# Peptides against a protein of PDB entry 2YKT: the designs that were tried, part 224

Target 1, 231 residues: chain A of PDB entry 2YKT
Amino acid sequence: SRSEEMHRLTENVYKTIMEQFNPSLRNFIAMGKNYEKALAGVTYAAKGYFDALVKMGELASESQGSKELGDVLFQMAEVHRQIQNQLEEMLKSFHNELLTQLEQKVELDSRYLSAALKKYQTEQRSKGDALDKCQAELKKLRKKSQGSKNPQKYSDKELQYIDAISNKQGELENYVSDGYKTALTEERRRFCFLVEKQCAVAKNSAAYHSKGKELLAQKLPLWQQACADPS

## One batch from the design tools (peptide; made by RFdiffusion4, then SolubleMPNN)

Design b2_p28_7_s4 (from b2_p28_7, 17 letters changed)
Fold by OpenDDE base, seed 5:
Structure b2_p28_7_s4 (fold): chain B 231 residues (1-231), chain A 28 residues (1-28)
Amino acid sequence: as target 1 above (231 residues)
Amino acid sequence: SSEQEEIKKLSKELEEERKRFEEELKEE
């Protein structure tokens, strides 16, 4: 029946969230933590590289004919420091605004969804059982009427059962339909939350990349000219 | 009925879980 099909669809939505979406989200969070750790490692390694560059700048500053190149090398290291500061801000946001929040939600969601599905199933079954009972009673009444010498005696009761069945069937269909809409809304809400959090990360990442590009674009022409200009 | 009581219980549990979920989100 239409109601049975809709019921199966509703259950499948909840099952998809619990058995596919949430485990995949946990994996996504784990991969995010790995990515964060790798970026932190890059930051540390980069610091060592540019600290060594500063040392080269110090040597240039001590030279008789290359003092101005020392300033250039120091500027290169300073631009790196500023870029790294932006990266650290991005990583902080990535951790606090995306990973932590997703982790908290996915952990709490299992109990919530289990309760929601159980409530829906119990109420759906209750309405279905009530309908089945009413249909069974009508069938019994019709059998009794067919065996009776006075079928007219049961006509009013038959009409009452028919009306009751119609009403209960309508109620069940409406309940299952609303349940399906609710389930789809729950699924969409979870995807929307992920998208919104990822948008925030993307915004912060864009700021990091923009700042780095701006700083390098400003200084690179000066650095490129430094060797052509006499001291 | 026993079924109605169970539904009521489940409704309460669901509301409590929803409340907990929302409260944790506010603390973020």
Scores: peptide ipSAE 0.031, ipTM 0.605, DockQ to the pose 0.041
Fold by OpenDDE base, seed 3:
Structure b2_p28_7_s4 (fold): chain B 231 residues (1-231), chain A 28 residues (1-28)
Amino acid sequence: as target 1 above (231 residues)
Amino acid sequence: SSEQEEIKKLSKELEEERKRFEEELKEE
């Protein structure tokens, strides 16, 4: 029946969230933590490289003919430091605004969804059982009427059961329909939360990339001319 | 009925969980 199909769909939505979405979200968080760790590792490795560049700048500054190139090398290292600081700020936001919040939500969600599904199933079954009971009673009444010498005696009772069945069927259909809408809303809310948090990350990432581009674009022409125009 | 009592209990539990979830959202 339509109600049975919709019931199955409703249960499938809850099951999809619990068995597919939430585990995938936990994996997403884990991958995010790995990504954060790797980027922190890049920061550390880059520090060693640019510290070595500073050493080359010091040597240039001590030379008779390359002193101005020392300043260029120092500027290169300083720009890197500023870019790296921006990256660290982005990573902090990534951790605090995305990973931590998602982790909190996914842990709380399992109990909530389990309770929601159980409530829905219990109420759906209760309404279904009540409908089945009325249908069974109508069937019994009809059998009794067919065997009776006075079938008209049961006509009013038959009408009452028919009306009750119609009402209970309508109630069940409405309940299952509302349940399906609710389940879809719950699913959408979870995706929306993920999207919103990812938007915050994207904004911070854009700031990081913009700052890096700005700093390099400003300085690169100067650095490129350093050897062409010796002092 | 026993079923109605169970539904009532589950409804209360669900409402409490919902409230906790909403409170966390407001703090963010």
Scores: peptide ipSAE 0.098, ipTM 0.716, DockQ to the pose 0.040
Fold by OpenDDE base, seed 4:
Structure b2_p28_7_s4 (fold): chain B 231 residues (1-231), chain A 28 residues (1-28)
Amino acid sequence: as target 1 above (231 residues)
Amino acid sequence: SSEQEEIKKLSKELEEERKRFEEELKEE
């Protein structure tokens, strides 16, 4: 029946979220943590490299003939520091605004979805059973009426059961339909949340890249000219 | 009915789970 088909579709949406979406989201979070760790590693390694560059700048500043190149080397290291600060801010946002929030949600969501599905199934079954019961009672009433010397005695009850069956059928159909819409909304909400959080990360990433580009664009011409200028 | 009682119980549990979910989102 249409109701049965819609019921199956509804259950399948919940199952898809629980068995496909949530596990995939957990994997996404794990991959994100791995990516974060790698970027942190890059940041740490870069710090060592540019600290060594600062040391070279110190030596230049102490020299008789290369003092001005010391300032250039310090500027190079300082620009790197500023770029790294932007990266760290991006990583903090990535961790706190995306990974942590998704992790918290996916942990809670399993229990929530299980309860939601169970509630839906229980209510759907209850309505279905009530409908079946009314249908069975109508059938019994009709059999009793056929065997009675006064069938008219049962006519009002028969009409009541027919009306009850019609109403219960409609209620079941509406409930299942609403259940399907609710399930689809739950699925969409989860994807939307992911998209919104990813957008926040993208904005922060854009800021990082923009700042780096700006700083390097301003300074690089000066650094390129440094060796051409006499001391 | 026993089924209605179960539905009521599940509804309460679902509401509690929803509340917990919303509270955690506010703390973030």
Scores: peptide ipSAE 0.063, ipTM 0.684, DockQ to the pose 0.042; fails the geometry check
Fold by OpenDDE base, seed 2:
Structure b2_p28_7_s4 (fold): chain B 231 residues (1-231), chain A 28 residues (1-28)
Amino acid sequence: as target 1 above (231 residues)
Amino acid sequence: SSEQEEIKKLSKELEEERKRFEEELKEE
């Protein structure tokens, strides 16, 4: 029946969230943590590289013929420091606003969804059983009427059962329909939350990249001219 | 009646889970 099909669809939505979405989200969080760790590693390794660059700048500053290049090397290291500061801010946001929040939500969600599904199933079954009972009673009444010498005795009761069945059928269909809409809303809410958090990450990432581009664009012409314009 | 009692129980549990979820979100 239409109601049975919609019931299956409703259950499948909940099952998809519980068995596909949530495990995938946990994996996403794990991959995010790995990515964060790698970026932190890059930051650390870069510090060593640019500290060594500063040392080269010091040597240039102490030289007889390359003093002006010392300032250039220091500026290169300083620009890197500024870029790394922006990266660190982005990483903090990535951790606090994405990973932590997703981790907390996904941990709580399993119990919630299980309860929601179970409630839906119980109510759906209750309404279904009530409908089945009325249908069975109507069938019994009809059999009794057919065997009776006075079938008209049961006519009013038959009409009552027919009306009850119609009403219960409608209620069941409406309940299952609403259940399906609710389930779809739950699914959409979870995807929307993920999208919103990724938007925040994207904004922070854009700020990081913009700052880096700006700093390098401002200084690079100066650095490129340094060897051509000895002081 | 037993089914209705079970539904009531599940409704309460669901509300409690929702409340816990909302409270944890506020602590973040």
Scores: peptide ipSAE 0.096, ipTM 0.715, DockQ to the pose 0.041; fails the geometry check

Design b2_p28_8_s1 (from b2_p28_8, 17 letters changed)
Fold by OpenDDE base, seed 5:
Structure b2_p28_8_s1 (fold): chain B 231 residues (1-231), chain A 28 residues (1-28)
Amino acid sequence: as target 1 above (231 residues)
Amino acid sequence: SSEREELLKLSKEYEESLKEFEEEEEKE
């Protein structure tokens, strides 16, 4: 029937969220944690590299003919330190605002969806059973009427059951239809939530890249000129 | 944009629904 098909579709939406979306989201979180760890590793490795660059700057400052290049090397290291600090801030935001939030919500969401599906199934079954009962009673009444010497005695009651069945059928169809719309909305809002959280990540990432670009664009011409114009 | 408003609305509704559910679980 139409209601049965719509019911199956509704259940399938919930199952898709529970069995496909949420597990994929957990994997997404795990991959995010791995990415964060790798970037933290980059930060650590970068520190060693630029500390070594500072050492080269110290040697230049102690030299007789390259003193001014010491300052250049120090500036290079400092700019990269600032860029790295911006990366650390981005990573902190990535951890606290995305990964932690998604992790907390995905576990809660599993319980939420289970409860929502169960509630829907219970009510759908209740309405279906009530409809089936009325249909069964009408069938019994019709059998009784066929065996009766006075079928007209049951005519009013037959009409009442027909009306009740029609009403219950309509109610069931409406309930299942609304259930399907609700389920689709549940799916959509989860994707919307993910998109919004990822937009925040993108914004933070853009800030990191912008800061790096600005700092390097400002200083790079000066650094390039330093070797061409020795003092 | 209308699309942006829809995204924000649905995202907020999602968070609110989870919050309400969590509060209900704590009462049981």
Scores: peptide ipSAE 0.354, ipTM 0.859, DockQ to the pose 0.840
Fold by OpenDDE base, seed 4:
Structure b2_p28_8_s1 (fold): chain B 231 residues (1-231), chain A 28 residues (1-28)
Amino acid sequence: as target 1 above (231 residues)
Amino acid sequence: SSEREELLKLSKEYEESLKEFEEEEEKE
């Protein structure tokens, strides 16, 4: 029946979220944590590199003929420091606004979806059983009417059951239809949540890249001319 | 945009639904 088909579709939406979306989201979180760790590693490694660059700047500053290049090297290291600070801010956002939020929600969501599906199934079954009961009663009534000397006696009762069946069928169809819409909305809002959290990360990432670009664009021409300028 | 507003709305509704569910579980 139409209602049975729609019921199957509804259950399949919940199953898709529970069995595909949520596991994939858990994997996404895990990959995010790996990415975060790698970026933290980059930050640490970069510090060592630019600390060594500072040392080269110190040597230049102590030299007789290359003092001005010491300042250039220090500026290079300082710009990197500022870029790294921006990266750290991005990482904090990545952790707190994306990974933590998703991790907290995904576990709770498993229970939520189980409960939601169970509630839907219980109510759907209840309505279905009530419909089946009315149909069975109508069938019994019709059998009695066929064996009766006065079938007209049962006509009013038959009409009542027909009306009841029609109403219950309509209610079941509406419930299942609404259930399907609800299930689709459940799926959509989870993607929306993911998109919104990812948008926050994207904004912070853009800020990181912009800051780096601005700082380097400002300083790079100066650094490139430093060796040509008289001391 | 209307699309952005819809995304925000659905995202918030998701968070609210989970919060409500969590509160209900704690009462049981």
Scores: peptide ipSAE 0.356, ipTM 0.859, DockQ to the pose 0.864
Fold by OpenDDE base, seed 2:
Structure b2_p28_8_s1 (fold): chain B 231 residues (1-231), chain A 28 residues (1-28)
Amino acid sequence: as target 1 above (231 residues)
Amino acid sequence: SSEREELLKLSKEYEESLKEFEEEEEKE
């Protein structure tokens, strides 16, 4: 029936969220943690490299003929430090605003969806059973009427069951229809939440990249000039 | 945009629904 098909569709939406979306989201979180760790690793490795660059700057500063280049090397290291600070801020945001939030919510969401689906199923079954009962009673009444010497005795009751069946069928259809809309909304709002969190990450990432680009764009010409025009 | 507003609304409703659910679980 139409109601049965819509019921299956509704259950499938919940199942898709529970069995596809949420597991995929957990994997997404795990991959995010790996990404964060890798970036932290890059940060650490970069520190060693630029600390070594500072050492080269110190040697230049101590030299008789290359003192000005020492300042250049120090500036290069300083720009790196500033870029790194921006990266760390981005990573903190990435961790606290995205990963932690998603992790907490995905766990809670599993229970939420289970409860929501169970509630829907229970009520759907209740309405279905009530309908089936009325249909069965009508069938019994009709059989009794056919065997009776006075069928007119049951006419009013038959009409009442017909009306009740019609009403219960309508109620069931409406309930399942609303359930389907609700389920689709549940799916949509989870994607919306993910998109919003990713937008925040994107903004933070953009800030990091912009800051780095800006700092390097400002200083690079000066460093190049220092090589071309020794002072 | 209306689309952006809808996105934000649905996201907030999601957060609120989870919060309410969590509060209900804590009461049980």
Scores: peptide ipSAE 0.353, ipTM 0.858, DockQ to the pose 0.825
Fold by OpenDDE base, seed 3:
Structure b2_p28_8_s1 (fold): chain B 231 residues (1-231), chain A 28 residues (1-28)
Amino acid sequence: as target 1 above (231 residues)
Amino acid sequence: SSEREELLKLSKEYEESLKEFEEEEEKE
């Protein structure tokens, strides 16, 4: 029946969230944590590299003919420090605004969805059982009427059951239809939540990249000039 | 944009629904 098909679709939406979306989200969080760790590792490695660059700048500053290049090398290291600070801010946001939030919500969501699905199933079954009961009673009544010498005695009751069946069928169909819409909305808002959290990270990432671009664009011509104009 | 507002709304409603559920669980 239409209601049975819609019921199956509704349950499948909940199952998809519970069995596909949430596990995938947990994996996403795990991969995010790995990515965060790797970026932290990059930060550490970069520090070592640019500290070594500073050392080269010190040597230039101590030289007889390359003192000005010492300042250039120091500036290069300083620009890197500023870029790295922006990266660290981005990583904090990534951790606090995305990973932590998703982790907290995904665990709670498992219980929420289980309860929601159970509630839906219970009510759907209740309505279905009530319908089936009315249909069964009508069938019994019709059998009694066929065997009776006075079938008219049962006519009013038959009409009442027919009306009740019609009403209960309509209620069931509406409930299942609404249930399906609700389930789809539940799925959608979870994706929305993910998108919104990712947008916050993307915004901070954009700020990091912009700052780096600006700093390098400003300084690079000066550094190139220092190489062209030997003192 | 209207799309952005919708996304924000649905996201907030999701958070609120989970919060309400958590509060209900604590009362049982």
Scores: peptide ipSAE 0.347, ipTM 0.856, DockQ to the pose 0.884

Design b2_p28_8_s2 (from b2_p28_8, 15 letters changed)
Fold by OpenDDE base, seed 3:
Structure b2_p28_8_s2 (fold): chain B 231 residues (1-231), chain A 28 residues (1-28)
Amino acid sequence: as target 1 above (231 residues)
Amino acid sequence: SAEKEELRKLSKEYEESLEKFKKEEEEE
């Protein structure tokens, strides 16, 4: 029946969230943590590299003929420091605004969805059982009427059951339909939450990349010129 | 934008629903 099919669809939405979305989200969080750790590692490694660059700058500054290049090398290291500061800010956002938030919500959501699905199933079954009961009673009544010498005695009661069945059928269909819409909305809200949190991270990431681009674009011509213009 | 606002709204509704549920669990 239409209601049965819609019921299956509704349950499938909840099952998809519980069995596919949430586990995938947990994996996403785990992969995010790994990525964060790797970026922290990059930060550390980069510091060592640019500290070594500063050392080269010191040597240039101590030289007789390359003093000006010392300043260039120091500037290169300083630009890196500024870029790295932006990266660290992005990583903090990544951790606090995305990973932590998702982790907190996904655990609570498992219980929420279980309760929501159970509530839906209980009510759906209750309505279905009530409908079935009315249908069964009508069938019994009709059998009695057929065997009776006075079928008219049961006519009013038959009409009452017919009306009740119609009403209960409509109620069940509406409930299941609304349940399906609700389930789809629940799924959508979860994706929206993910997207919204990811957007915040993306904004901060864009700031990091923009800052790096600006700094390098500003300084690179100067650094190149220093090589052409010996002191 | 309207899309951004809708996104924020739905995201907030998700959070609110979970918070409500959490409170209900604590009261049981």
Scores: peptide ipSAE 0.361, ipTM 0.860, DockQ to the pose 0.903
Fold by OpenDDE base, seed 5:
Structure b2_p28_8_s2 (fold): chain B 231 residues (1-231), chain A 28 residues (1-28)
Amino acid sequence: as target 1 above (231 residues)
Amino acid sequence: SAEKEELRKLSKEYEESLEKFKKEEEEE
């Protein structure tokens, strides 16, 4: 029936969220944590590299013929420090605003969806059972009427059951239809939440890249000219 | 844009639904 098909579709939406979306989201969070860890590792390794660059700058500053290049090397290291600070801010946001939030919500969401599906199933079954009962009673009444010498005696009651069945059928169809719309909305909200959070990450990432680009664009021409203008 | 607003709205509704559910769980 139409209602049965719609019911199956509704359950499938909830199952898809619970069995596909949420597990995939957990994996996404795990991959995010791995990515964060790797970036932290890059930060640490970069620090060592640019600390070594500072040492080279110190040597240049102590030299007789390359003193000005010491300042250049120090500037290179300082620009890196500023870029790295921006990266750390981005990572902090990535951790606190995305990963932690998603992790907390995905666990709660599992329970939420279970409860929502159960509630829907219980009410759907209740309405279905009530409809089936009325249909069964009408069938019994019709059998009784066929065996009666006065079928007209049951006419009013038959009409009442027919009306009740019609009403209950309509109610069930409406409930299941609304349930399906609700389930689809639940799915969409979750994707929207993910997209919204990822947009925030993208914004923070853009800020990091922009800052790096600006700093390097400002200084790079000066650094490139430094060897041409010895002091 | 309308799309951005809709995205924000649905995202917020998701959070609100979870918060409501959390409160219900705490009361049981």
Scores: peptide ipSAE 0.365, ipTM 0.862, DockQ to the pose 0.865
Fold by OpenDDE base, seed 2:
Structure b2_p28_8_s2 (fold): chain B 231 residues (1-231), chain A 28 residues (1-28)
Amino acid sequence: as target 1 above (231 residues)
Amino acid sequence: SAEKEELRKLSKEYEESLEKFKKEEEEE
């Protein structure tokens, strides 16, 4: 029936969220943590590299003929420090605003969806059973009427059951329809939440990249001319 | 934009629904 098909669709939406979306989201979080760790590793490794660059700058500054190049090397290291600071800010945001939030919610969501689905199923079954009962009673009444010497005795009651069946069928259909809409909304708002969180990450990432680009664009021409323009 | 507002609305509704559920669980 239409109601049965729509019921199956409704359950499938919940199952898709529970069995596909949420597990995928957990994996997404895990991959995010790995990504964060890798970036932290890059940060650490970069520090060593640019600390070594500072050492080279110190040597230049102590030299008799390359003193001005020491400042250049120090500036290079300083720009790196500033870029790194921006990266760290981005990573903090990435961790606190995305990963932590998603992790907390995904666990809670599993229970939420289980409860929501169970509630829907219970009520759907209740309405279905009530309908079936009325249908069965009507059938029994009709059999009794057919065997009776006075069928007119049961006419009013038959009409009552017919009306009750019609009403219960309508209620069931409406309930399942609303349930389906609700389930679709549940799915959509989870994706919306994810998109919004990713937008925040994207903004923070853009800020990091922009800052780095700006700093390097400002200084790189000066560094490039350093050897050609001795001081 | 209308799309952006709808996105925010649905995202907020998600958060609110979970918070409500969390409170209900704590009360049980």
Scores: peptide ipSAE 0.369, ipTM 0.864, DockQ to the pose 0.870
Fold by OpenDDE base, seed 4:
Structure b2_p28_8_s2 (fold): chain B 231 residues (1-231), chain A 28 residues (1-28)
Amino acid sequence: as target 1 above (231 residues)
Amino acid sequence: SAEKEELRKLSKEYEESLEKFKKEEEEE
């Protein structure tokens, strides 16, 4: 029946969220943590590299013929410091606005969805059983009428059951339909939450890249001319 | 934009539903 098909669809939506979305989200969080760790590692490694660059700048500054190049090397290291600061801000956002938010909710969500599905199933079954009961009663009544010398005496009662069945069928269909819409909305809200959090990360990432681009674009021409300039 | 607002709305509804559920669990 239409209601049965829609019921199956509804259950499948919940199952898809529970069995596909949430496990995938857990994996996404795990991969995010790995990415965060790697980026933190990059920051640490970069510090060592640019500290060494500063040392080269110091040597240039102590030289007789390359003093001005010392300043260039220091500027290169400083620009890196500023870029790394921006990266750290991005990482904080990545951790706090995405990973933490998802991690805190995913476990709770599993229980929520289980309860929601169970509630839906219970009510759907209740309405279905009530409908089945009315249908069974109508069938019994019709059997009695067929064996009766006066079938007309059952006509009013038959109409009552027909009306009741129609009403209960409509209620069941509406409930299942609403349930399906609700389930789809549940799925969409979860994706929306993910997208929103990713947007925040993307914005901060863009800021990181923009800052780096701006700083380097400003300084690079100066650095490139440094060797051509007289001491 | 309207799309951004809708995104925020649905995201918020998700959070609110979970918070409500959490409270219900704590009361049981």
Scores: peptide ipSAE 0.372, ipTM 0.865, DockQ to the pose 0.914

